# Peptides against a protein of PDB entry 5FRP: the designs that were tried, part 37

Target 1, 225 residues: chain A of PDB entry 5FRP
Amino acid sequence: VEWTESIPQIIATREDISKELNQALAKTFIDSDPRVRRTSVMIFNKVPVTEIWKNITNKAIYTSLLHLAREKHKEVRELCINTMAKFYSNSLNEIERTYQNKEIWEIIDTIPSTLYNLYYINDLNINEQVDSVIFEYLLPFEPDNDKRVHRLLTVLSHFDKKAFTSFFAFNARQIKISFAISKYIDFSKFLNNQESMSSSQGPIVMNKYNQTLQWLASGLSDSTK

## One batch from the design tools (peptide; aimed at target 1 H67 R70 K72)

Design b2_p21_1_s4 (made by RFdiffusion4, then SolubleMPNN; its pose is not in this set)
Fold by OpenDDE base, seed 3:
Formats: sequence, C-alpha cells, structure tokens
Structure b2_p21_1_s4 (fold): chain B 225 residues (1-225), chain A 21 residues (1-21)
Amino acid sequence: as target 1 above (225 residues)
Amino acid sequence: RKKEEEEWDKLLEEEEERREA
C-alpha cells in the first residue's frame, strides 16, 4: 500500500519511469489487497494523462486497469469504471496517435467496448454507472457536428459484436426514456391545471403520470444497496 | 415490477411506431 501511494509522486517528479517501476506497478493492479488495487487505479486520476502516457509504458498496466471493471470489489470496480472512461476521453483529447504509443492505443481503444459489455452483467448499479460515464466521457455533448460524428465513429470503430448490440439497446432505451420524460412533463402540466384535473380525463392522466414515474424509477438503482 | 416495465415498454414501442409512421 505505502509503496503504491508513492507512485503518483514519483511519476510527477520523474521524467522517465524505469522498466522496473513499470513492472512493479503492474503487479499492484493484481494485488490481493483491494486497497492496493484502488490506489493503483487512483494513479490514473491523480496524474495528468500526458504524464501517464509518457511514463507508463507497460501495456500490462493498461490491460489490468480494464480488467478491474469486472472486479468483485464494488468500490474498486466503480472507481475503475469512472477512471477508465475519463482516461479514455482525456486520451482522445490530449494524446496524439504515434507509432510509439500504438500498442497502448490498441488497448485504450477497447475501453468503450469494455464499458458497453458491462451491460451484459445485468446489474442496475453497473448499468447506471455505465450510462453515466457514456454521457460524461465517451459520448459527451458536443455542439460541433463534425467533432461529434468523429467521436462517435472513434468509439464505435473498436466495438466487438456484443458492444454493438449493447450500443443499439442503449440507444433504444434512451429514446424510451426520452419519451417517458416528455410524457411526464405533459402529464405534470395537465395535472397542474385545475380545470384539467376536474375533467373526466383527470383520473386517467393521474394514473398515467404515476405509471410513468414508476417506470422511470424502476430504471434507477436502489440507493440503499 | 417486470410486468409494469414490459407494459411501459410496449406503450413506448407503440408511441415510437406512431412517430415513425
């Protein structure tokens, strides 16, 4: 633990991390202690993306990071999912594709597929987190159409078959959610009108409103678990 | 809960079909 905690400072202070340090760091990602694994993931959050790419040259580290997305330890898994998504986005924005970093990019380019494949676990908490990181990091809002399309194509270009299927299912779900929200708004407006509430449609709309809320709520993870 | 989700999924599919038509 203590050694791993020192790594961010070492990366920040040294221009070149030795092969030995990279090998040692790689081992921390597979350590039996979740605290060590957590600390290892945090390196990617604490160190600038440019410095990570420069100093972390062992591909096993990146591969191991991606594997932690399916870890049993909830805290480490959740941290890993957020970390890899953010790291992917930052890498796309800040790291040039070169011949020298090609092998690392080959791994990093699989992050979207790795994340979309988490939907197959069929866990609501995981699904919610994946939804969140998709909108925040993978496919963020971009007003420029060309940039948005380019990002989308980049994300999709390394999908496996399962990720594509998950992607389409996700989009379909988002459309449904959008409709539900639209209906929720419409029903809310109706119910806020006293004349409308007093009409024969009042009870019907109230029922639909409640159903809409229930459906929207059913897609949310239990915050108590 | 699953039944309600399925019912809403159907309603939303029907509404999607109405918008595509």
Scores: peptide ipSAE 0.016, ipTM 0.536, DockQ to the pose 0.015
OpenDDE base, seeds 1, 2, 4, 5: peptide ipSAE 0.009, 0.009, 0.010, 0.010; ipTM 0.516, 0.515, 0.529, 0.501; seed 5 fails the geometry check

Design b2_p21_2 (made by RFdiffusion4)
Pose (drawn by RFdiffusion4):
Structure b2_p21_2 (pose): chain A 225 residues (1-225), chain P 21 residues (1-21)
Amino acid sequence: as target 1 above (225 residues)
Amino acid sequence: EEEEEIEEKFKEALESNELID
């Protein structure tokens, strides 16, 4: 851990080495101890994306980084998901493509598909995290009308069938969810004024809204929240 | 060899709907 903690500054201060470091981090990314793996992925977080792209070039680093996204260990997996997504975002907003660096890009480009494939594991927390992460770094809410799409295509550019089916299923749910929140408000407004304390639908509508709110809460990690 | 092993494990993990060890 002590050794792994020092790399970001070294990489940030010296290009003298990209050989031993690439040789070592590969082992450091698959170590048995999760602390070192976490300290390893923290590199992609602490040191700027450009210096990563310049200094570390070994194929195994990126594969292991993305590989840990499916890991049992939680603290490592979450930081991994967040990191490789923010990295994917920054890895397009700063670094162009040439004849030589494309060799590794096929990994940086399979990031969204890998991210979308996490939904298939069916975990509430992970689904929530991928949800939060995708709209934070991948498909941002800014800044304009045209580029969102221009990049949306580049995000969709490297998908497997699963990534598409899940990409679309996430969208097919959106309408059903909208049809729910809209009725949720249409039912929640029932308390704007006295419509039926026990009249028209008092004994029935309360237990439609009260039971309907559970349907939206069934997909969240903490439904009681 | 080590790089291939890592790639194979990665592809296997992509095929599975479970968390890896």

Design b2_p21_2_s1 (made by RFdiffusion4, then SolubleMPNN; from b2_p21_2, 9 letters changed)
Fold by OpenDDE base, seed 4:
Structure b2_p21_2_s1 (fold): chain B 225 residues (1-225), chain A 21 residues (1-21)
Amino acid sequence: as target 1 above (225 residues)
Amino acid sequence: SFEEEILKKFEESLKSNELTE
């Protein structure tokens, strides 16, 4: 833990050190020793996302990180999958898209596709992990509907054909449910507002509410079968 | 620790790159 915390300090000291560190990291990500690769991944997990973006400028490092998602070594792979998903989410939340970081963003934007493509390995452990990180990091619970939709669109915008296929196979229902729940909440708020109920839109909203409830009920019943 | 070994390797790599320039 202490050594990873020292990395930002090392990077901040000299531009020359930053270049050398990037070169060294690029090598460690492809090291034959799984322990070295693991430690390399841990940098992305322990170092603040803003510091990573600032100091890790070698594109090969990010590409290598994504590649480790298919690593044969289970521990490294699992760590990588969690790390890259978290890193993606943190990047979306904290890193502004600029001209200078565009090339790195082009790589980072492929993380969702990379993760969804792991379903084609047909490994139950991998599938469970991918499901977990999707729920936790890629498409987290967001009470704000606009933010949730924006996140979803962002995730989908860079999908390849295979990722889309897997998305629809595994997560389409979940996404629909989440949207339906959000609509339900909105409708409930509307219905609780007396002024809104007295409006000309009242019956329309009530109809949509009922449709949403029916859809939710049908969806939940199918999941229990 | 393994972390210390990696840090050492990084340091060595940094030194090596400085020598080759």
Scores: peptide ipSAE 0.024, ipTM 0.549, DockQ to the pose 0.025
OpenDDE base, seeds 1, 2, 3, 5: peptide ipSAE 0.023, 0.085, 0.083, 0.000; ipTM 0.587, 0.665, 0.655, 0.278; seeds 1, 2, 3 fail the geometry check

Design b2_p21_2_s2 (made by RFdiffusion4, then SolubleMPNN; from b2_p21_2, 9 letters changed)
Fold by OpenDDE base, seed 5:
Structure b2_p21_2_s2 (fold): chain B 225 residues (1-225), chain A 21 residues (1-21)
Amino acid sequence: as target 1 above (225 residues)
Amino acid sequence: SFEEEIEKKFKESLSSDEFTE
């Protein structure tokens, strides 16, 4: 009986501790010391996404995380960009959308826009990093067409006008690369079949294969410049 | 450091919730 009576107090204490922790953490994201800001961002990398969503309930923390993408301190900015992209991907994969977490999702859903808006800074290093995290976390290679389309629609559904413009400008290349890779695989399968190679279609497919390789090579060279 | 304390408190908070399931 006494143990049952202590449970509400323990829960209340835990809520208070959680609130204090959230308040303290919110302050660290805006600390003047870049080391403090870095450590704050690292929490999102060190702690499982499910635990982050469970324990970090202050919206200001997530908003502050996104703001650090434009941080003047290079190391903090780079870490933040990688962290928010990974966190977005993990959240999409592991966190359900509920009424209770709706307000946090409203912030997290802006991560793609936040990242694509960084292209307007016109910094080569930032652009390369954004490209990297888009390919790795936002729009990863997914062989399942339904999953790929669903992810794409999810990413696009919360785009602002600027992000949408950037997406079409930059991802036209990504879509073409993905298409080219798919065709490369198909051509490779065709070329491995001796009966297909002996057919009238053999030379045509070989030409398309070579064109695809040349296009891929040219596209990769442009990404390295 | 304050950062280490926050990380520690956060980890402790995470470990305490595993016992309530």
Scores: peptide ipSAE 0.031, ipTM 0.522, DockQ to the pose 0.024
OpenDDE base, seeds 1, 2, 3, 4: peptide ipSAE 0.029, 0.029, 0.029, 0.026; ipTM 0.529, 0.536, 0.534, 0.604; seed 3 fails the geometry check

Design b2_p21_2_s3 (made by RFdiffusion4, then SolubleMPNN; from b2_p21_2, 10 letters changed)
Fold by OpenDDE base, seed 5:
Structure b2_p21_2_s3 (fold): chain B 225 residues (1-225), chain A 21 residues (1-21)
Amino acid sequence: as target 1 above (225 residues)
Amino acid sequence: SFEEEIEKKFEESLKSDEFTE
């Protein structure tokens, strides 16, 4: 653990990290101690993305990071999911695609597919986390249309069939949620009006309001299929 | 329309108390 904790400083300070250090670091990602694995994942959070790409050249490290998304240890898994999504986004923004880093990009480009495939685990906590990182890191709000489209195409370009299915399901769910929220707002406005509440429609709208709330609560916990 | 389809699915979900994706 202590050795692994020192790695971020080394990576940040050194211009070149030896192959031996990369190999040693790769071993920490598959260590039996979840604390070691956690610390290894944290390297990607503590070290600037540019320095990671510069100094971590062993592709096995990146592959191992992605595998931890399905880790049974909750803390490590949750950290990994957030980390890999953030790392993907930062890489897209800051790292140029070159001949030298092609092999690493081939791995990093699978992060979106890896994340969307987590929906098939059918775990509510995982689903919520994946939803969160998609909005925060994979497909963040982008006011520039060209950039938004480019990001979307980049994300989709390496999807497998399962990821595409999950993607469409996710979007369909979001649209439904948005619709439900719109209805919630409409019903809420109606119910806040005393005249409307006193009308014959009052009880009907109250019922619809409650149903909408129930649907929203249930929908937010639904797995993407 | 797409909107009508979503509305229909939403209404069905409200009736069944089942959220569908």
Scores: peptide ipSAE 0.018, ipTM 0.488, DockQ to the pose 0.018
OpenDDE base, seeds 1, 2, 3, 4: peptide ipSAE 0.015, 0.000, 0.008, 0.017; ipTM 0.472, 0.357, 0.386, 0.490

Design b2_p21_2_s4 (made by RFdiffusion4, then SolubleMPNN; from b2_p21_2, 13 letters changed)
Fold by OpenDDE base, seed 3:
Structure b2_p21_2_s4 (fold): chain B 225 residues (1-225), chain A 21 residues (1-21)
Amino acid sequence: as target 1 above (225 residues)
Amino acid sequence: SFEEKIEEEYLKSLSSDEFTE
């Protein structure tokens, strides 16, 4: 009986520990020492996304993470940009939207806008990094057309006006590249099938395959300029 | 516990000079 009576207290204590941890973590994101801020960001890279969502419940932590995308310290900023993009992608893939996590999702859903707004800084290094994370995490290669469209719509659904503008200005080509890669994979699969190759469609697909490769090659050359 | 894991990762990250994933 005494043990049972202690259970609520134990639960409360654990909850308190969790709250304290969240509070402490929130402070580290705004610490004056960039090393501390870096460490805080790195937690999002080292801890599984599911565990983060479960245990980091303080909204301020997520908001602070997003703010670090404009951090003055270059290394912290760069880490943050990669981290938040990856975290966004992982969240979309692994975290269900529930009533309980709605408030966090409201913040996470702003990550695409946050990233696209970085283009307005007009820094070439930042632009390149944003391009990279958009391609890798926000609009990754997906061979399934429906999934690609769904991801695109998800990303766009929470854009502010500035993000839309930058999206069309800078990333229209990346989307095309992604689709081209998808086609490349599809064509490759087709061509690897002997029955398909012997069909009347074989030569046609081969031609399309070559055209796709040529287009991709040309696109990559332009992106390096 | 999660708290122990995050603390461990935090401590590891403090000792690391890594700025990339």
Scores: peptide ipSAE 0.049, ipTM 0.553, DockQ to the pose 0.036
OpenDDE base, seeds 1, 2, 4, 5: peptide ipSAE 0.031, 0.015, 0.015, 0.006; ipTM 0.424, 0.406, 0.373, 0.348; seed 5 fails the geometry check

Design b2_p21_3_s1 (made by RFdiffusion4, then SolubleMPNN; its pose is not in this set)
Fold by OpenDDE base, seed 1:
Structure b2_p21_3_s1 (fold): chain B 225 residues (1-225), chain A 21 residues (1-21)
Amino acid sequence: as target 1 above (225 residues)
Amino acid sequence: SEREKELEERRKELEELREKE
């Protein structure tokens, strides 16, 4: 753990990281101690993306990072999911594609697919996290239409069949959620009017409102579980 | 659960990788 904690500083201060150091670092990502794995993932959060690309040359490190998205340890998994999404976004923004880094990009380009494939685990907490990182890092809001489309195409260009399926399902769900929220707002306005509540439509609207709330609530994770 | 199976499978994969190194 202590050794791994020193790595961010080493990367920041040294221009040339030895092959041996990269190999040693690769081993920490598969260490039996979750604290070691956590610390390893944190390297990607503490070191600028440009320095990571420059100094981390062992492909196994990147591959191992992606694998941690499905590990059993909750804290490490959650950290990894956020980290890889952010790293992907930063890489797209700051790292140029060259012949020299082609092999690493081949791995990094699979991050969107890796994330979308997590939906097949069918875990509510994971789903919520994936939703969050998609909106924050993979497909952030972009007012420029050309840039937005370009980003979307980039993300989709490396999808496997499963990722495409989950992508479509995700979008369908988002549409449903948006619709539900709109209905919720309308129902709330109706319910706030006492005259409307006293009408023959009052009970009907109330029932629909409750159904909508129940549906929305069912999609939310229980923080206690 | 399907979740537990998937997570366990990935754990085994990581363990196998560790043994090869």
Scores: peptide ipSAE 0.042, ipTM 0.643, DockQ to the pose 0.096
OpenDDE base, seeds 2, 3, 4, 5: peptide ipSAE 0.028, 0.041, 0.039, 0.040; ipTM 0.628, 0.640, 0.646, 0.643; seeds 2, 3 fail the geometry check

Design b2_p21_3_s2 (made by RFdiffusion4, then SolubleMPNN; its pose is not in this set)
Fold by OpenDDE base, seed 4:
Structure b2_p21_3_s2 (fold): chain B 225 residues (1-225), chain A 21 residues (1-21)
Amino acid sequence: as target 1 above (225 residues)
Amino acid sequence: KEEEEKRKELEKELEKLREEE
């Protein structure tokens, strides 16, 4: 009986400590020193997703994490982009949607939009990184069609209009790249066949091959103009 | 000094979050 009466005080004390901790942590995400911000982002990489969701209850931390994706410091920004994408994927895989965590999920569900909105910065390095994290974490290769579609629908369900626009542009680019790579392979096979090169189609295929190479070499980013 | 203390505090917090596993 006495032990049960002390539990609320211990819980309250832990909540207070947790609250103070969360308040302190929230300040580190907005610290003027990039090293402090970096260390703060590294929490999400070093601590399991389940423990993050349990212990980081201040919404401002998650919001601040998302804001760091647009920060000036390159290393912190790059770390943040990778971290938030991974954290999103891990959260989808390991964290159940409950009434208690709903408000955090409302923030986390904006990660895809946040990432796709980075394409509007028109920075090649950012675009490449966003491409990478989309393939690795947001829309990973999934052989199961139902899981793949479910993940896609989950990602899209919280898109803003800008994210949809960038998503469609990205997908259009992916289709073009995939097509170009396929054609490059076909052309390479054709070019390696001397009999095919001696045909009337040889020069035509060579021209298409060169156009494909030029398009691939012009950077995957310029083809969205 | 203050930034290094914040970093150390955050590192300690990280360690606590790992020890709770």
Scores: peptide ipSAE 0.051, ipTM 0.600, DockQ to the pose 0.040
OpenDDE base, seeds 1, 2, 3, 5: peptide ipSAE 0.046, 0.045, 0.036, 0.022; ipTM 0.585, 0.580, 0.569, 0.554

Design b2_p21_4 (made by RFdiffusion4)
Pose (drawn by RFdiffusion4):
Structure b2_p21_4 (pose): chain A 225 residues (1-225), chain P 21 residues (1-21)
Amino acid sequence: as target 1 above (225 residues)
Amino acid sequence: SETLEELEEKFEETEEELEEE
């Protein structure tokens, strides 16, 4: 850990080495101890994306980084998901493509598909995290009308069938969810004024809204929240 | 491509381990 903690500054201060470092981090990314794996992925977080793209070039680093996204260990997996997504975003907003660096890009480009494939594991927390992460770094809410799409295609550019089916299923749910929140408000407004304390639908509508709110809460990690 | 195939194999192995657990 002590050794792994020092790399970001070294990489940030010297290009003298990209050989031994690439040789070592590869082992550091698959170590048995999760502390070192975390301290390893923290590199992609602490040191700027450009210096990463310049200094570290070994294939195995990126594959291991993305590989850990499906790991049992939680603290590593979450930081991994967040990191490789913020990295994917920054890895397009700063670094162009040439004839030589494309060799590794096929990994940076399969990041969204890999991210979308996490939904298939069916975990509430992970689904929530991928949800949060995608709209934070991948498909941002800014800044304009045209580029969102221009990039959206680049995000969709490298998908497997699963990524598409899940990309669309996420979208097919959106309408059903909208049809729910809208009715939720249409039912929640019932308390604006006295419509039926026990009249028209008092004994029935309360237990439609009260039971309907559970449907939206069934997908969240903490439904009781 | 080879690295992606290796990565897919590794993903499958990890998925199997998770299903077993």

Design b2_p21_4_s2 (made by RFdiffusion4, then SolubleMPNN; from b2_p21_4, 12 letters changed)
Fold by OpenDDE base, seed 4:
Structure b2_p21_4_s2 (fold): chain B 225 residues (1-225), chain A 21 residues (1-21)
Amino acid sequence: as target 1 above (225 residues)
Amino acid sequence: KKALEELKKEIEKQLEELKKE
C-alpha cells in the first residue's frame, strides 16, 4: 500500500509515463483487494487534472474508474463517485478538447450519464451521494447564466435515455428553479438600475418579471408539498 | 496481488531509469 503513495508523485513528475505503467495501473482498478482499487482511485484526487490527462493515456483506466461507481464495496464506490464527478468538472474547466485527447473525452463525457444511471439502483445512500456530486461538481452554482447554461447543455448532450429520465425525475426541476432565480436576480438588478420605468421596454420587462415570479412561486410551492 | 506486484515492478523500473538520467 505504501508504494501506491508514490504513484501520484511519479505521475506528477514524469511527462512520459510508459505504456507499461499505464497497463499495470489499469489492472489495479480491477484488483480483488478493495484497498488497491481505492488507492488507484485516489490518484485522480491527488494528481492535478492536467497531469492526469497528460500522463494517463490508457483508456481502460478511465473506463475502469467509471465501472467502480457500481462496485459492491461501499467505501470504494463512494470514493469513486466523488472522484469521477470532481474529475469531470475539473476536466471541463481545465482541459481543452483536442484531436489527441478525443478518445478520452468520449469516455469522460459519459460520466454524467454514468452518475444519473445510479439512481436506478434505488439505494437511498447512493441517491443522496449522486445528488450531492451533481450540485457540487456537475452542475455547480454559477452566477454567470451563460456559463451555467453551457454547462447544463454539455452535461445533457451525452445522456442516454435512462439518464434523461433520471434527470427529469430528480434534478430538472431544481435546475429550472435555479435558472429562474438567476433570471429573477437579473431582473431585480435591471429594475434597480433603470431610473426610467418610462421606457417602451418597461412593460415588457415587467411582464417577464411577473411571469418569472409566478413560475418561481408555483415551483417552490410544489417542491415544499 | 499480481497486478499490484506488476505495478510495483514497473514503478521501480521507472525510478531506476530516472536515476540514471
Scores: peptide ipSAE 0.112, ipTM 0.669, DockQ to the pose 0.019
OpenDDE base, seeds 1, 2, 3, 5: peptide ipSAE 0.106, 0.107, 0.042, 0.111; ipTM 0.680, 0.680, 0.549, 0.669; seed 3 fails the geometry check

Design b2_p21_4_s3 (made by RFdiffusion4, then SolubleMPNN; from b2_p21_4, 9 letters changed)
Fold by OpenDDE base, seed 2:
Structure b2_p21_4_s3 (fold): chain B 225 residues (1-225), chain A 21 residues (1-21)
Amino acid sequence: as target 1 above (225 residues)
Amino acid sequence: SESLKELEKKIKEQLEELKKE
């Protein structure tokens, strides 16, 4: 009977350790030493995505990761951009959306916008890197049309206005959007079912989506002329 | 899991680096 009473303490201790580790890790992301920040980012590269989601529960860590995309230190920034994109892709592929991980997903779902917003920095090196990670991780080649469309819709569903603009400016031409347009109705339904669409930003996103579709439709019409 | 141990190791390594400053 005495050992059963110790179980809560053990569990609490483990939870405490986990909390402490998360807090410590959160501090490393904002450390003044770029090497420390780099090492922190590398955790996301070395640890399987499932384990990260399971063990890194402090939302500040994810937020800090996203902020490093605009890091002044080139090496850290480049690493962060690649890591973020890859992590997003892996998360989409391997992590289910649950009530428990909703808060983390809310952050992770902003990764596409975060990346596309980097185009506004107007840095050639950054632009090239963003292009690279988009086609490698965000919108990878997918032979299955339905999967490809679904991924595209997922990425677009969380875009802010600026990200949509960047998408159309930089990537829309390279994406076989014809398939996405054909699934517009499905996408609209998908977007309407997302919590982000229920927010004050929902109508804005929908408007931008419609503009994107119109733009794509116009582009397709021009290519057929 | 081995992955958790690796994560813990990495976190500890980072913490040690922070202490050296």
Scores: peptide ipSAE 0.111, ipTM 0.737, DockQ to the pose 0.035
OpenDDE base, seeds 1, 3, 4, 5: peptide ipSAE 0.078, 0.097, 0.095, 0.107; ipTM 0.705, 0.721, 0.719, 0.731; seed 1 fails the geometry check

Design b2_p21_5_s1 (made by RFdiffusion4, then SolubleMPNN; its pose is not in this set)
Fold by OpenDDE base, seed 1:
Structure b2_p21_5_s1 (fold): chain B 225 residues (1-225), chain A 21 residues (1-21)
Amino acid sequence: as target 1 above (225 residues)
Amino acid sequence: MTEKILKEIEEKRKKEEEERE
């Protein structure tokens, strides 16, 4: 009987500690020091996804994490983009949708839209990073067609209008890049043949090659910036 | 502060694992 009476107090104490912890953590995501914000994001990388969902129950923390994708501090922003994409993927794989976690899932389900909306910033570094995390975490290579389609539908199901527009633009860009790479390869093969270069087509192919290279290079970020 | 929070979460995880064994 006495142990049963202690259980509510233990649960209440644990809930209180959990509440205080969540409140403290929520403050660290909005701290003025970028190092504090960085360390806060790193929690999502160091702690298993299942433990995060159990211990981090304050919605404001997840909302704040998503807001850091537009952070002014480059390192924090880049870390956040990778972290939120990975966290989304891990959550889809490991976390069941329940009534209790519904409100957190409503936030997490907006991660794809949040990421695709970053294309509107028109920053090449951000675009490259978003491209990378899409292929690595959001829409990973999946040989099973049904699983691949299901993942795609899951990602798209929570898109806002802007995210859909970005999605179509992204796919169109990828097709263009793929085509340009194929042309580059063909031109390179032609240019490596001395007989072909000496032909009337040589200068024409060289010009097309240079145009293709210029186009490809224009889509790449400067690694020094 | 964040490092302390991380440690507290990790300590809770360890306790929960120990309670399951």
Scores: peptide ipSAE 0.129, ipTM 0.716, DockQ to the pose 0.019
OpenDDE base, seeds 2, 3, 4, 5: peptide ipSAE 0.127, 0.117, 0.126, 0.124; ipTM 0.716, 0.704, 0.715, 0.709

Design b2_p21_5_s2 (made by RFdiffusion4, then SolubleMPNN; its pose is not in this set)
Fold by OpenDDE base, seed 2:
Structure b2_p21_5_s2 (fold): chain B 225 residues (1-225), chain A 21 residues (1-21)
Amino acid sequence: as target 1 above (225 residues)
Amino acid sequence: MVEKILEEIEKKRKEEEEKRK
């Protein structure tokens, strides 16, 4: 009888500890010391995604994580952008959507929009980092067409109008870069063939090659503007 | 404080893994 009465108290004490830990953690994300904020973000990198979803139930923690993407402190911001993108990808792969976790998913589903909205800051280092995490975590290389389309639709399903605009602008840029690289390779192959260089097309191809190089150099520099 | 939270989460994870074995 005494052992059965202790079980609710042990469960309640564990719930109270979990609540206290969540409340304490929520405060660390908004701490005035950037080192404390940095260490708080590192929880999402050090703890498996399944354990994060299980133990971190306070919505304010997830909201605060997303807000740190606009942090003034460079190191905290950079860490946050990488962390939230990775956490989003891992959550999509490992966390089922349930009624119990719905409210956390409503926040996590805004991560793609949050990241694409960083392009409007017009900061080069932020743009490069967002470009990187999009390819690494949001829209990774997937050879399976159905999985790739499903991931794309999931990422787009919660976009705001600004994120859609950034997404289309980014894709249009990437298509142009890919096309220019393909042309550069074709021109380089043509120019490496001595018979092709001696042809009436040689000077025309050389001019197009130089224009493509200048455009690639400027487009890489405009991705840094 | 954050280190203690990490240690507690990692401790709980290990205790759950040990209970599954």
Scores: peptide ipSAE 0.117, ipTM 0.704, DockQ to the pose 0.018
OpenDDE base, seeds 1, 3, 4, 5: peptide ipSAE 0.059, 0.095, 0.006, 0.105; ipTM 0.563, 0.688, 0.343, 0.691

